Peptides against a protein of PDB entry 7Q4I. Designs and how they scored, part 84

Target 1, 281 residues: chain A of PDB entry 7Q4I
Amino acid sequence: HENSTIAERLYSEVRVLCWIMTNPSNHQKKARHVKRTWGKRCNKLIFMSSAKDDELDAVALPVGEGRNNLWGKTKEAYKYIYEHHINDADWFLKADDDTYTIVENMRYMLYPYSPETPVYFGCKFKPYVKQGYMSGGAGYVLSREAVRRFVVEALPNPKLCKSDNSGAEDVEIGKCLQNVNVLAGDSRDSNGRGRFFPFVPEHHLIPSHTDKKFWYWQYIFYKTDEGLDCCSDNAISFHYVSPNQMYVLDYLIYHLRPYGIINTPDALPNKLAVGELMPEI

## One batch from the design tools (peptide; made by RFdiffusion4, then SolubleMPNN)

Design b2_p16_1_s1 (from b2_p16_1, 9 letters changed)
Fold by OpenDDE base, seed 2:
Structure b2_p16_1_s1 (fold): chain B 281 residues (1-281), chain A 16 residues (1-16)
Amino acid sequence: as target 1 above (281 residues)
Amino acid sequence: MEEDFEKILKELKELL
């Protein structure tokens, strides 16, 4: 029997609402598999779409479909969350319908932080936004206060937040959040290893002789090594995960165990004061 | 360790 006592405690103390960016064409193809795998470990799971789906629990947002509407969908998703769900969770994760998330590892990272701290986490990129922004595909998580500031302070002000629905959604939310003093947190572990990944595990773990010209190396905010040291033992997310790969990851992470190896979790860190961040490594 | 890891990753790739 696994001792889940700490995970159960964190499930209660670090409540996460996960919203999944999807569209009607992906409800059955992708989003359903999120619901059947990692999404069931969220405290609340909502699929944000342009059409309602009662089987999926999808919300029809007042937005068009297509890549040019992702920013519009993100704005409407957070408006919907703020109006209906702001007290249902402490943290609010955006993920794509091909993102896989280890929610327990996210709760562990978030545990020391106050949800009243204006902060968000993800795979931090350095371009376009001075403090950086979080990669959309890797998923990013806002504190309750960050959601409040985004919806109440940023969105109503065209000088702070882009009113048009065009643009890269992750860059645009990053600009908006910076403009309302929401901090782009450091999601790295105590060894400086990343937790949110904008690609599949294979692409991060295998030192691909990926040309040093690969855009990712220019975009990452924190320098990370290739290979085994790329990734935290407490990694949170991967992107471009196929539906089949989600079930494989669920098996490998939650079911497959090496006999005789007992994983003792590290002690929980001290809780931070409101507005306090963990020291940068 | 690197060779073992590459083997594991190759096997994982075949499963994924």
Scores: peptide ipSAE 0.020, ipTM 0.512, DockQ to the pose 0.032
Fold by OpenDDE base, seed 3:
Structure b2_p16_1_s1 (fold): chain B 281 residues (1-281), chain A 16 residues (1-16)
Amino acid sequence: as target 1 above (281 residues)
Amino acid sequence: MEEDFEKILKELKELL
């Protein structure tokens, strides 16, 4: 039997609503596998789509399908959350239907922060937004106050937030959040290692001359060393994870144990005041 | 499933 006492405490104290970006063509192909794996560890799990699915628990948002509507879907998803679910959680994670998330590691990162602090976390990128923005594929998590500011202050004002549904979803929300003084937090661990990854582990660990790796190093906000020092022992997310890979990750992280190795968790940090951030490393 | 498992094990071993 595993001792989950601290994880159970954090499940109660750091409540996370996870919303999954999906579409009707992916309900059976991808989204159901999120529900059957890491999504079950969220306090609340909602699939945001253009069609209702009672088996999946998917919401039909008033948006069209396609890459040009991702920003529109994100705006409507957060409106829906604010209207129906703003008190159901303290933190609000966006993930894709091919993102895998270790929710316990996210709760550990979020524990010191007040949900009333206007902050959000993810894989921070430097272009287009002065404070940076969080990569859409790695997933990003907003505090309750960040959601309130986004929906109530930013979205109704075309000067603060793009009214059109076109554009890069992650860049556009990053601009809106900056314009309402939501802080782009540092999600790195105490060793300066990243926790949110916009690719599969293989793509972060293996130096490859792929065009995707080339742009990533230009986009990453914090300089990370290449190799093993890139990734926290308490990593939170990976992107481009296939449905089969989700089940394998679930098995490896939660079921497979090396006999005789017992991991003792670090002590929880002190809680921060409202508006306070962890010192930069 | 086995090929995916070996790939992920390789990826995880590279993280360790």
Scores: peptide ipSAE 0.024, ipTM 0.612, DockQ to the pose 0.034
Fold by OpenDDE base, seed 1:
Structure b2_p16_1_s1 (fold): chain B 281 residues (1-281), chain A 16 residues (1-16)
Amino acid sequence: as target 1 above (281 residues)
Amino acid sequence: MEEDFEKILKELKELL
């Protein structure tokens, strides 16, 4: 018997709407597997597509398909969320259909923050945006206030937010959010370890796989160590996770238990005031 | 514990 009392409390108190970036060709191949694994642990799960799929709960956004439309799809996704779902959650996660997310760990990270604080979290990158921006592949989560500011204040103003649908989706939303004073939060744990990862666990956990010349080390906002110290024990996301790997991760994280090991969760931190952030490490 | 974890990660890598 699992004691899920704290996880159940956080499920109620830290409501997360997850929207999944997908396309009609991936509904059955990828998105369905998100729905059958980690997506079931979101308070609400929506697939953002160009075609409706009632089995998947996919929304047809008024956008074309292709890599050049990812920014357009992100804008329309958040417009749709704001119009239909802004009160259904406190936090709004963007993930890809090959992102795996441990939603309980995300709720734990988000617990102290007010959803009325204009903040967003993810794997922070330093280029192009002064405060940084969050990697699109690792997934990023906006507070309710961040979504409001993005949709109501940023999107209608071409000076604040790119009206064209082209560009790097994650960079463009990062620029828009900065321009409306949405803060790029620190998602690291109390030990300074990352929680959102733009690659598979293998690439982060195994030393020596990446040349120090790899672009990632130039992009990462916070210096992280390689190896086991790379990653929080409360890691939130990984990218480039295949459908089969999602089921493996789901089994390993939620079903496989070493007999006789009882994990006592850390105490929840104190809640922050509106506009207050945890100190950066 | 680190060696065991590296071994687990290596095995996990082979599974993933």
Scores: peptide ipSAE 0.014, ipTM 0.480, DockQ to the pose 0.030
Fold by OpenDDE base, seed 4:
Structure b2_p16_1_s1 (fold): chain B 281 residues (1-281), chain A 16 residues (1-16)
Amino acid sequence: as target 1 above (281 residues)
Amino acid sequence: MEEDFEKILKELKELL
């Protein structure tokens, strides 16, 4: 029998709203597979689109489609969340319709933090933003206070947040959040291993899979190694996960068990005060 | 939906 008591506790104490970046052409191709796999482990799941889909629970945002509108869609998504759902969760995850997320591992990372702390987490990148920004593809999670500051303080001010819908979505939200003193948190585990990944597991777990000249090594905020030491045992997300791979990951993570191996979860850390972060490693 | 998952699970069990 599986003992889920701690996971059930964290489901109640660390409430996560997941919003999925999608479009009408991907509702059936990609987004429905998120809903059928990892998305069911969110406390609230919303698909942000340009067309309504009642079967998917997709919202029609007042934005156009295409890569040049992703920043516009992100702004409207967080406005929608703030207006309709700000009290439905403590944390607000953005993911793509090809991102896979282990929500229990995210709750474990978030547990010590207050939702009233202006902080967000993800795969931290170094360029363009002084404190760093979180990679859009790996997914990123905002505290309730971070969402409030983004929507109420940043978005209405063109000096703090880009009014145009063009630009790299993840960079632009990173600039806006920095300008309202939302902190770019460290999502690494106690061993300094990453939890949010902008690629599939194979690209991180296999040594020398990428050239040392690959842009990723210049973008990553924290130094990371390739191979088994790349990734936390409590990894949270992977990107470029196909619909079929989502079901594979669901099976491997939640159903497949090595007989006779029992993992005891680590003790939960102490809760931090409002505005307090975990010590840097 | 369930059919796709069951099919994939079957394929995975055959590969393991």
Scores: peptide ipSAE 0.025, ipTM 0.536, DockQ to the pose 0.024; fails the geometry check

Design b2_p16_1_s2 (from b2_p16_1, 8 letters changed)
Fold by OpenDDE base, seed 1:
Structure b2_p16_1_s2 (fold): chain B 281 residues (1-281), chain A 16 residues (1-16)
Amino acid sequence: as target 1 above (281 residues)
Amino acid sequence: MEKDFEEVLKQLKELL
């Protein structure tokens, strides 16, 4: 029998709305598998699309399809969330339909923070945005206050937020959030290990898989090591996860147990005041 | 535990 008491507590105290970036062609191919795996552990799960799908719980946003519309879709998704769902959660995760997320680990990371703190978390990249921005593929999570600032303060102002729908979605939201003083948080664990990953576990965990010239090493905001020390024991997300791999990960993380090994969770940290962040490592 | 984790990671690699 599993003792889920602390996970149940965090489910109640750290409410997460997950919105999934998808399109009609991926509803059955990808998004459905998110819903059947990690997405079921969100407090609320919404699929943001260009077409409605009642089986999936997909919303038809007023945007076109294609890579040039990802920023437009992100803007409309957060507008929709702000209008309909801002009180349904404390934290608002963007993920792709090929992102896998361990929501309990995200709740653990978020627990000390106030949702009224203007902050967001993810895999922080250093280019283009002074404070950094969060990689779109790894997924990123906004506090309720960050969503409010984004939708109410940033989006209506072309000087603060790009009005057209073109550009790199993650960079553009990062610029907008910086311009309204939403802080790019540090998502690393207490050992300085990353929690949000823009690739599959294989690419992070296996030494020498990437040349030092690989763009990722120039983009990462925090220095990270390769191998087992790359990744937190409480890792939150991986990108480029196929539908089949989602079920494998779901089994390995939530069902497969080594008999006789009991994990005792670390004590929860103290809650921070509004506007307070954990110290960067 | 580290060896067990490496083995799990190796298995994950083979599955992924």
Scores: peptide ipSAE 0.019, ipTM 0.549, DockQ to the pose 0.029
Fold by OpenDDE base, seed 4:
Parts: sequence; structure tokens; C-alpha cells
Structure b2_p16_1_s2 (fold): chain B 281 residues (1-281), chain A 16 residues (1-16)
Amino acid sequence: as target 1 above (281 residues)
Amino acid sequence: MEKDFEEVLKQLKELL
């Protein structure tokens, strides 16, 4: 018998709306596999598209398709969430249709924070934004207050938020959020290990795959080691995960158990006040 | 432990 009591508590106390960035050509190829795997562990799951799909729960946003419209899609997605779903959750995760997320580990990271704190989390990158920004591929999670500030304060002001739909989606939202004093949080664990990963587990866990000249090492905000010390035991996300790999990960994480090994969860940290962050490590 | 974990990672790599 699995003891899920703490996970069930966190499911109720740390409500997460997951929105998945997708397109009509990927509804069946990718997005449905998110819905059948990790997406079922979100409190609410919405697929943001250019076409409606009632089987998928996909929303048709008023945006064009293609990489040049990702920023436009992100703006319209958060507008839609604010208008229809702002009270349905405490935290609002953006992920891609090839991102895999361990939602329980995200709830554990978010537990001490107030959803009224203007903060967001993800894989923090250094360039372009003074406080950093969160990598789009790793997924990033906004507090309810961060969504409010983004939609109500940033989006209506072209001086605070880019009106054009062009640009790197993750950089542009990072600029907008900084301009309305939404803090770029530290998602690392107590050992300084990352939780959000912009690549597959293989690329992070195995040092032999990373050329030191690889752009990633210049982009990461926090210095991370390669190999086993790269990644938290409570890792949250991986990117470039194929549909087949999602089912493999779902089996390995939630079904496969080593007989006779009992892992007891760490005690929950104390809750922070509104506006308070965990100390930087 | 390191060898066992490397083997698990290798197996995971083969599955991914």
C-alpha cells in the first residue's frame, strides 16, 4: 500500500493549473500523451492552441501558429487564465507539449510560498533580464499574484510589456514580470540542486554529453554541476521528452518500486509571509 | 552505489 497522505494534502493546499502550449498538428501527436501521463496530476489542465478540441480540452486562442507567435500565444493564454480560471488554482504552470513534470515535487517547492507573493519559478537564465528569466522549455510557474500583475499591470502597458507577438517567449515574459516587480525565484533545493531542466534527463545526468562551449553553461543563472549532483532528488521538469518517454517516466516514477526500500518524505518547511522568499543558498 | 546508479542511468538512457 502506498502512503499518499502528504501528496493528497499538497494537492489540496497547493493547487496548480497547468497550461500546455500546443498547436492543432500536435493535439494527437503530443498533447494527448501529456493528458494521459503527468497532466492528470494537475488540479486543472488546459491545452492552449489555435483550434478548439473538446476531447483534449484545448482552447482556441486568437493567435497564429509558428515559433514567431509563441509570445503572442503566452500573452493570450494568461489573459484567458486570468479571465476564466484565476481562482481555480494558486499556481499557474506553463509547459510545452514535450515537457514532463513531476507535479508533486513542484507542490513541495511551492508549499512555503504564498500565492499572493509576486513570484515565479523555473530554470533561471541570466541573459537579457537583470533578475534573470525562466527557460520556456523547462516550464515555469507563476503565483496567482504574478498572473494578476502580468495581465492587469504589464500587458496593457507597451512600456512594460512588448505589444508585438515576436521575440523569445520566455525572455519577453521575463521582462514583463520584472517590470511589474514579480520576483524571479530560486527553484533550487536546499543542496543547491536544480529542479527545472530544459533538456531530457540524459543530458543533465550524464556529463559526457555537454561541451563546455555549450550555450547552456553561459545561460544558467546559478552554477550547477554535471552528473548526479546536477539534479535534485525532487526534480520537477524535463524538456524534449517524447510521447513514448512520457509513459516510461510515468511508469518509472509512479509504478516501479524497489522492494524493501522505504523513503520517508522530509518534513514540510514553515510557510513564508506574503512577499517573503526562501533565503538564497 | 555509484555503479548501480550508473547502470540504472544507462538503462534509463536506453529507454529514453
Scores: peptide ipSAE 0.020, ipTM 0.554, DockQ to the pose 0.029
Fold by OpenDDE base, seed 5:
Structure b2_p16_1_s2 (fold): chain B 281 residues (1-281), chain A 16 residues (1-16)
Amino acid sequence: as target 1 above (281 residues)
Amino acid sequence: MEKDFEEVLKQLKELL
C-alpha cells in the first residue's frame, strides 16, 4: 500500500497550473502524451496552441506558428492565464510538449515560498540577463505575483518588455521579469544539486558525456557536477523526452518499486515570509 | 539561443 498523505497535502496547498507550449501538428503526436502522463498531476493543465482542440484542452492563441513566434505565444499564453485562470493556481509552469515533469518534486521545492513573492524557478542560465534567466526547454514556474507583474506591468510597456514577437522566448521573458523585479530563484536542493534539466536524464547522469567546450557549461548559472551528483533525488524536469519515454518514466517513477525499500520523506521546511527566499547554498 | 538551439540539437544528435 502506498502512503501519499503528504503528496495529497501538497497537491492542495501548492496548486500548479501547467501550460504546455504546442502547435496543431503536435496535438496528437506529443501533447496528448503529456496529458496522459505527468500532466494529470497538475491541478490545471492547458495546452497553448494556434488551434483549438477540445479533446486535448488546447487554446487557440492569436499568434502564428513557427520558432520566430514562440515569444509571441508565451506573451499571449500568460495574458490568457491572467484573464481566465490567475486564481485557479498558486504557481504557473511553462513546459514544452517534450518536457517531462515530476510535479510532486516541484511542489516540494515551492512549498516554503509565498505565491505573492515575485519569484520564478527553472534551470538558471547566466548570459544576456544580469540575474540570469530560466531555460525554456527545462520548463519554468512563475508565482502568481510574478504572472501579475509580467502581464500587468511588463507586457504593456515596450521599455520593460519586447513588443515584437521575435527572439528567444526564455531570454525575453527573463528580461521582462527582471525589469519588474521578479527574482530568478535558486532551484537547487540542500546539497546544491539541480532540479530542472534542459536535457534527458542520460545526458546529465553519465560523466564526461559532453565536452567541457559544450555551450551548456558556459550557460549554466550555478556550478554543476556530472554523474549521480548532477541531479537532485527530487529532480523536477527533463527535456527532449519522447512520447514513449514519458510512459517509461511514469512507470519507473510511480509504479516500479524495489521490494523492501521504504523511503521516508524529509520534513517540510518552514514557510517563508512574503518576499523572502531560501538562503543561498 | 535559437542559433544555439540548432547547434544544441546538432551536438545532442552527435551525442546520441
Scores: peptide ipSAE 0.019, ipTM 0.594, DockQ to the pose 0.482
Fold by OpenDDE base, seed 2:
Order: structure tokens, then sequence, then C-alpha cells
Structure b2_p16_1_s2 (fold): chain B 281 residues (1-281), chain A 16 residues (1-16)
């Protein structure tokens, strides 16, 4: 029998609403597989689309479809969350319909933080935004206070937040959040290893002789080594995960166990005060 | 340890 007592505690104490960015063409192809795998481990799971789907529990946002509307969809998604769900969770994860998330590892990372701290986490990139921004594909998680500031303070002000629906979604929310003093947190583990990944595990774990010119190495905010040291043992997310790979990951993470190896979880860190962050490593 | 990991990664690649 697996001892899930700490995971159950964190499920109750670190409530996560996951919203999945999708579109009607992906409801059956991708989003359904999120719902059947990692999405079931969220405290609340909502699919944000342009069309309603009662089987998926998809919300029809007042936005058009296409890559040029992703920023518009993000704005409307967080408005919808703020209006209907701001008290249903403490943390609010954006993920794509091809993002895989280990929600327990995210709860572990978030545990010390107050949801009233204006902070968000993800794979931090350094360009375009002074404090950095979180990669859209890796998924990013806002505190309740961050959502409040985004929706109430940033979105209504064109000087703080882009009114148009065009632009890179992750960059634009990063600008808006910075402008309302939402902090771009450090999601690395105590060893300085990343937890949110904008690619599949293979691309991070296998030292590809990736040309040092690969854009990722220029975009990452924190220097991370290639290979096994790239990734936390408590990794949170991967991107470009196919529907089939989601089921494989679910099996490998939650079902496959090496016999005779007992994993004892580390002690939970002390809770931080409101506005306090973990020290940078 | 590195060889074992490469083998695991190869197997994982075949599964993904």
Amino acid sequence: as target 1 above (281 residues)
Amino acid sequence: MEKDFEEVLKQLKELL
C-alpha cells in the first residue's frame, strides 16, 4: 500500500485550479487525455475554449480561435476564474492541452508560499520582461493574489496590460504581472534544478548535442546543466507531450515502482509570511 | 550509473 498521507494533506492545504488552454478541434484529440490523466489530480479542472463541451467541462470564452488569440484567451480565462472560481483554489495553473503536470510536485513547491503573496511560478525566461516571465508551454501557476492583481489592477489598465488580443501570451501576461508587482518566483529545487520544462522529458534529460545556438539556452533565466542534473526529482511539468505519452507518464510516475525501494518524502519546509519568498539559490 | 541511465532513456524513448 502506498502511503499518500502527505499528498492528501497537500491536496487539502494547497488547492490548485488547473485551467487548460484548448480549442474545439483539440477537445477530443488532446484535452480529453489531460482530463483522463494528470488533470484528475487538480482540485478543480477547467478547459478554456471558444466552444462549450459538457463532456470535457469546457468553457466557451468570448474569443476567436487561432495562435493570434492565445493572449485574448488567457485574459478571458483569468477573468472567468476570478469571477467564478477565485475562492475555489489557492493557486491557479495555466497549462496547454499538450502539457503534462505532476500536481503533487507543484503542491510541494507551493506549500511554503502564502496564496496572498503576489507571486507566480513556471519555467522562467529572461527576455522581454525585466524580472523574467514564465514559458507558456511549460505551464505557469499564479497565487490567488496574483490572479486578483492581474484581473482587477492590470487588465483594466491599457498602460499596465495590453488591451489587444495579439502577442506572445506568456510574454504579455509576464509584462502585466510585473506591472502590478507580481513577483516571478524561482521554481528550482534546493539543488538549483528546474521543475517546469517547455519540452518533453527526452529533450531535457538527453544531452542532445543541441547546437549551443538553440534559443532555449539564451532564454532560460537560470543556468541549468544538461543531462540528469537538468531536472528536479520533483519536476512539475513537461510540454509537447502527446496523448499517448500522457498515459505512459501516468504509468511511469504513479504505477511503476521498483520493488524494495521506499521513497521517504523530505520534510515540508516552514511556511513563509505573506510577501516572503524562498531565498534564491 | 550513466550507462544505466542511458539505457533507461533509450527505453523511455521507445515508449514515448
Scores: peptide ipSAE 0.018, ipTM 0.541, DockQ to the pose 0.030

Design b2_p16_1_s3 (from b2_p16_1, 8 letters changed)
Fold by OpenDDE base, seed 2:
Structure b2_p16_1_s3 (fold): chain B 281 residues (1-281), chain A 16 residues (1-16)
Amino acid sequence: as target 1 above (281 residues)
Amino acid sequence: MEEEFEEIEKQTKELL
């Protein structure tokens, strides 16, 4: 028998709205598998698309499809969330329809932070934005205050936030958030290991002879090693996860257990004041 | 796997 008491407590105290970036061609191919796996562990799950789908619970945003519209879709998604759902959660996760998320691990990371702290978390990259920005593929999570500042303060001001729909959505939101003093948090664990990953577990865990010239090593804000030390025991997300791999991960994480090994969770950290961050490691 | 990395690189290169 599993004791889920702490996870249940965090589910109530650290409420997460997950919105999934998708498109009509992926509703059946990808998005439905998010809904059937990790998405069911969000407090609220919304699929952001260009077409409505009542089976999926997809919202038709007033945007076109294609890679050049991802920034437009992100802006409209957060406007929709702010208008309809800002009080339904404390934290607001963006993920792709091929992102896998361990929501309990995200709640654990977020627990000490106030939702009224202007902060967001993810896989932090160093280019283009002085404080860094969070990788779009790994998924990123905004506090309620970060969403408010983004929608109310940044989006209406072309000097603070790009008005057109072109550009890399993760870079553009990173610029906007920096311009309204939303802090790019440190998502690493107490050992300095990452929690949000822009690739599948295999690419991080296996020391690939990825040429040291691989862009990722130039983009990461915090230096991390390859291999088993790459990844927190409380890792939150992986990207490029196929629909079949989502079910495999669900089985491995939530069902498969080594007999006789009991993992006792660490004590919850103290809650931080509004505006306070955990010390950088 | 290489194709997925190439897609990320393409997005990054189109931004550069």
Scores: peptide ipSAE 0.025, ipTM 0.699, DockQ to the pose 0.125
Fold by OpenDDE base, seed 5:
Structure b2_p16_1_s3 (fold): chain B 281 residues (1-281), chain A 16 residues (1-16)
Amino acid sequence: as target 1 above (281 residues)
Amino acid sequence: MEEEFEEIEKQTKELL
């Protein structure tokens, strides 16, 4: 029998709205599998599309489809969330329809932070934005205050936020958030291990999988290792996860157990004041 | 996997 008492507490105290970036061609192929796996562990799950789908809970945003409209879709998604759902959660996760997320691990990371702190988390990259920005594919999570600042302060001002729908979605939101003093948080665990990953587990876990010239090593904000030390035991997300692999991960993480091994969770940290961050490691 | 990385790198370059 499983004891989920702490997870249930965090589900109530650290409410997460997950919005999934998708399109009409992916509703059945990808998005449905998010809904049937990790997405069911969000407090609220919404699919952001260009067409409505009542079976999926997909919203039709007033944007065109294609890679050149991802930034436009992100802006409209957060406007929609702010208008309809800003009080339904404390934290607001963007993920792709091929991102897998362990929502309990995200709640654990977020627990000490106030949702009124202007902060966001993800896989931090160092180029283009002084404080860094969070990789789009790994998924990124905004506090309620970060969403408010983005929608109310940044988006209406062309000097703070790009009005055109073109550009790198993750870079553009990173610029906008920096311009309204939303902090790019450190998502690493107490051992300095990452929690949000822009690739599948295999890519991070296998040493020397990529050349040292691979762009990722130049983009990553914090120094990271390959192998078993690449990733937190409380990792949050992986990208490029196929629909079939989502079900495999659900089985491995939530069902498969080594008999006779019992993990005792670490004590929850103290809650931080509004505006306070965890000490850098 | 390498092809996926090339596509990601290409996308990142196209978005820059």
Scores: peptide ipSAE 0.026, ipTM 0.702, DockQ to the pose 0.127
Fold by OpenDDE base, seed 4:
Structure b2_p16_1_s3 (fold): chain B 281 residues (1-281), chain A 16 residues (1-16)
Amino acid sequence: as target 1 above (281 residues)
Amino acid sequence: MEEEFEEIEKQTKELL
């Protein structure tokens, strides 16, 4: 028998709204598989699209489709969330329709932080933004205060936030958030291991899978290694996860158990004050 | 696998 008491507590105390970046061509191909797997563990799940889909719970945002419109879609998604859902959660996760997320591990990471702290978390990259920015593919999570600052303070000001819909959405939101003093948090565990990953588990877990010249090693904000030390035991996300792999991961993480091995969860850390971050590792 | 890396690189290269 599973004891989910701590996970149930965190589900209530660390409320997460997940919004999924998708498009009408991917509603059936990708997005519905998010809804049938990890997305069911969010407190609220919304698919952000250019067309409404009542079966999926997809919202038609006033944006065009295509990669050049991802930043436009991100701006409209957070405007929609702020207008309709800002009180429905404490934390607001952006993920792609091929991102897989272990929501319980995200709640564990977020537990000590106040939702009124202007902070966001993800896979931190170092270029373009002084404090860093979070990789779009790995998914990133904003506090309620971060969403408020983004929508109310940053978006209306062309000097703080890019008015055009072009550009890399993750870099552009990172610039906007920095300009309103939203902090780029450290999502690493107590051992310095990453939790948000911009690739599939295989690419991170296998040593020497990429060459040393691969762009990723120049982009990561914190030094990380490949292999078993790459990834937290409480990892949160992986990207480029196929629909079939989502069901495999759901089975492996939530159903398959090695008989006779019992893991005791670590004690929850103390809650931080508003504006306080965990010490740097 | 190469195509997935190229897609991220493409977004990165458009920023350079």
Scores: peptide ipSAE 0.027, ipTM 0.708, DockQ to the pose 0.124
Fold by OpenDDE base, seed 3:
Structure b2_p16_1_s3 (fold): chain B 281 residues (1-281), chain A 16 residues (1-16)
Amino acid sequence: as target 1 above (281 residues)
Amino acid sequence: MEEEFEEIEKQTKELL
C-alpha cells in the first residue's frame, strides 16, 4: 500500500496539461506508449499531430510534417490550447513523443509559483537568447500567463515572433517569450541539481560519457556535473527515451521498491506572490 | 552512443 495523499493534493492544486509533439507515422510507434505510461499522470493529455487519431486523442493541426515544421506545429499547438483548453490547467507542458516525464516532480517544482506569473521552465540553454531558452527535447512548461502572452501578444506580431514555420522550435519560442517578458526560470533544486534533461538517464549519470567538446557543455546555461550528482532526486524529464524504456522507467519509478527503505517527502515551500521567482541558489 | 550523439548533434545543427 502507498500513501499518495500529497501527490493527490498536488494533482488538484497544480493542474498540468501535457501536449505531445508527434506525427502520424509515430502515433502507433511512440505516442501510444506515452499515453500508456507517464502521460496518464497529466491532468489533461493531448497529442499534437497533422492527422486526427481518435484512439490516441490526437489533434490535426494545420501544419505540414517534417523537422522544418516543428516551430509551425508549436505555434498552432499553443493557439489550439489557448482557444480550447486555457482554463483546463494551470501549467502547460510541451514534450516530444520520446520524452519521459515524472509529473509529480514537476508539480512539486511548480507548487510555489502562481500560474499568473509569466514564467516557463525546462533545461535552460544559453545561446541565441539573452535570458536563455528551454531545450525542446527535455520538455518545457509554461504558466497560463506565459501561454496567454505567447498566443495573444507575441504570435500576432512578426517583430516579436517569427511568422514562418522554419527554425529551431525551442530557440524560436524562447525568442518570442523573451520579447513578451516571459521569464526563463531556474528549474534546479536547492542543491543546484538539474531537473529537466535533454538525453536519456544513462548519458547524464555516467561520468565522462561525452567529450568535453560536445555541444551540450557549450549550450547548458547553468554549470552541471556528470554522474549521480548530475541529477536531482526529484528529476522531471529525460529525452530520447525509447517506447520500451518508457515502460522500464515506469516500473523503476512507480513499482520497484527496495524493501525497508521509506522516503519521507520534504515539506512544501511557501507560495510566491504573482511575478515572484525563487531566490537564486 | 557516439553515433546517436552525432546524429543528435547533426539534427540540432540542421535545425539551427
Scores: peptide ipSAE 0.025, ipTM 0.694, DockQ to the pose 0.128

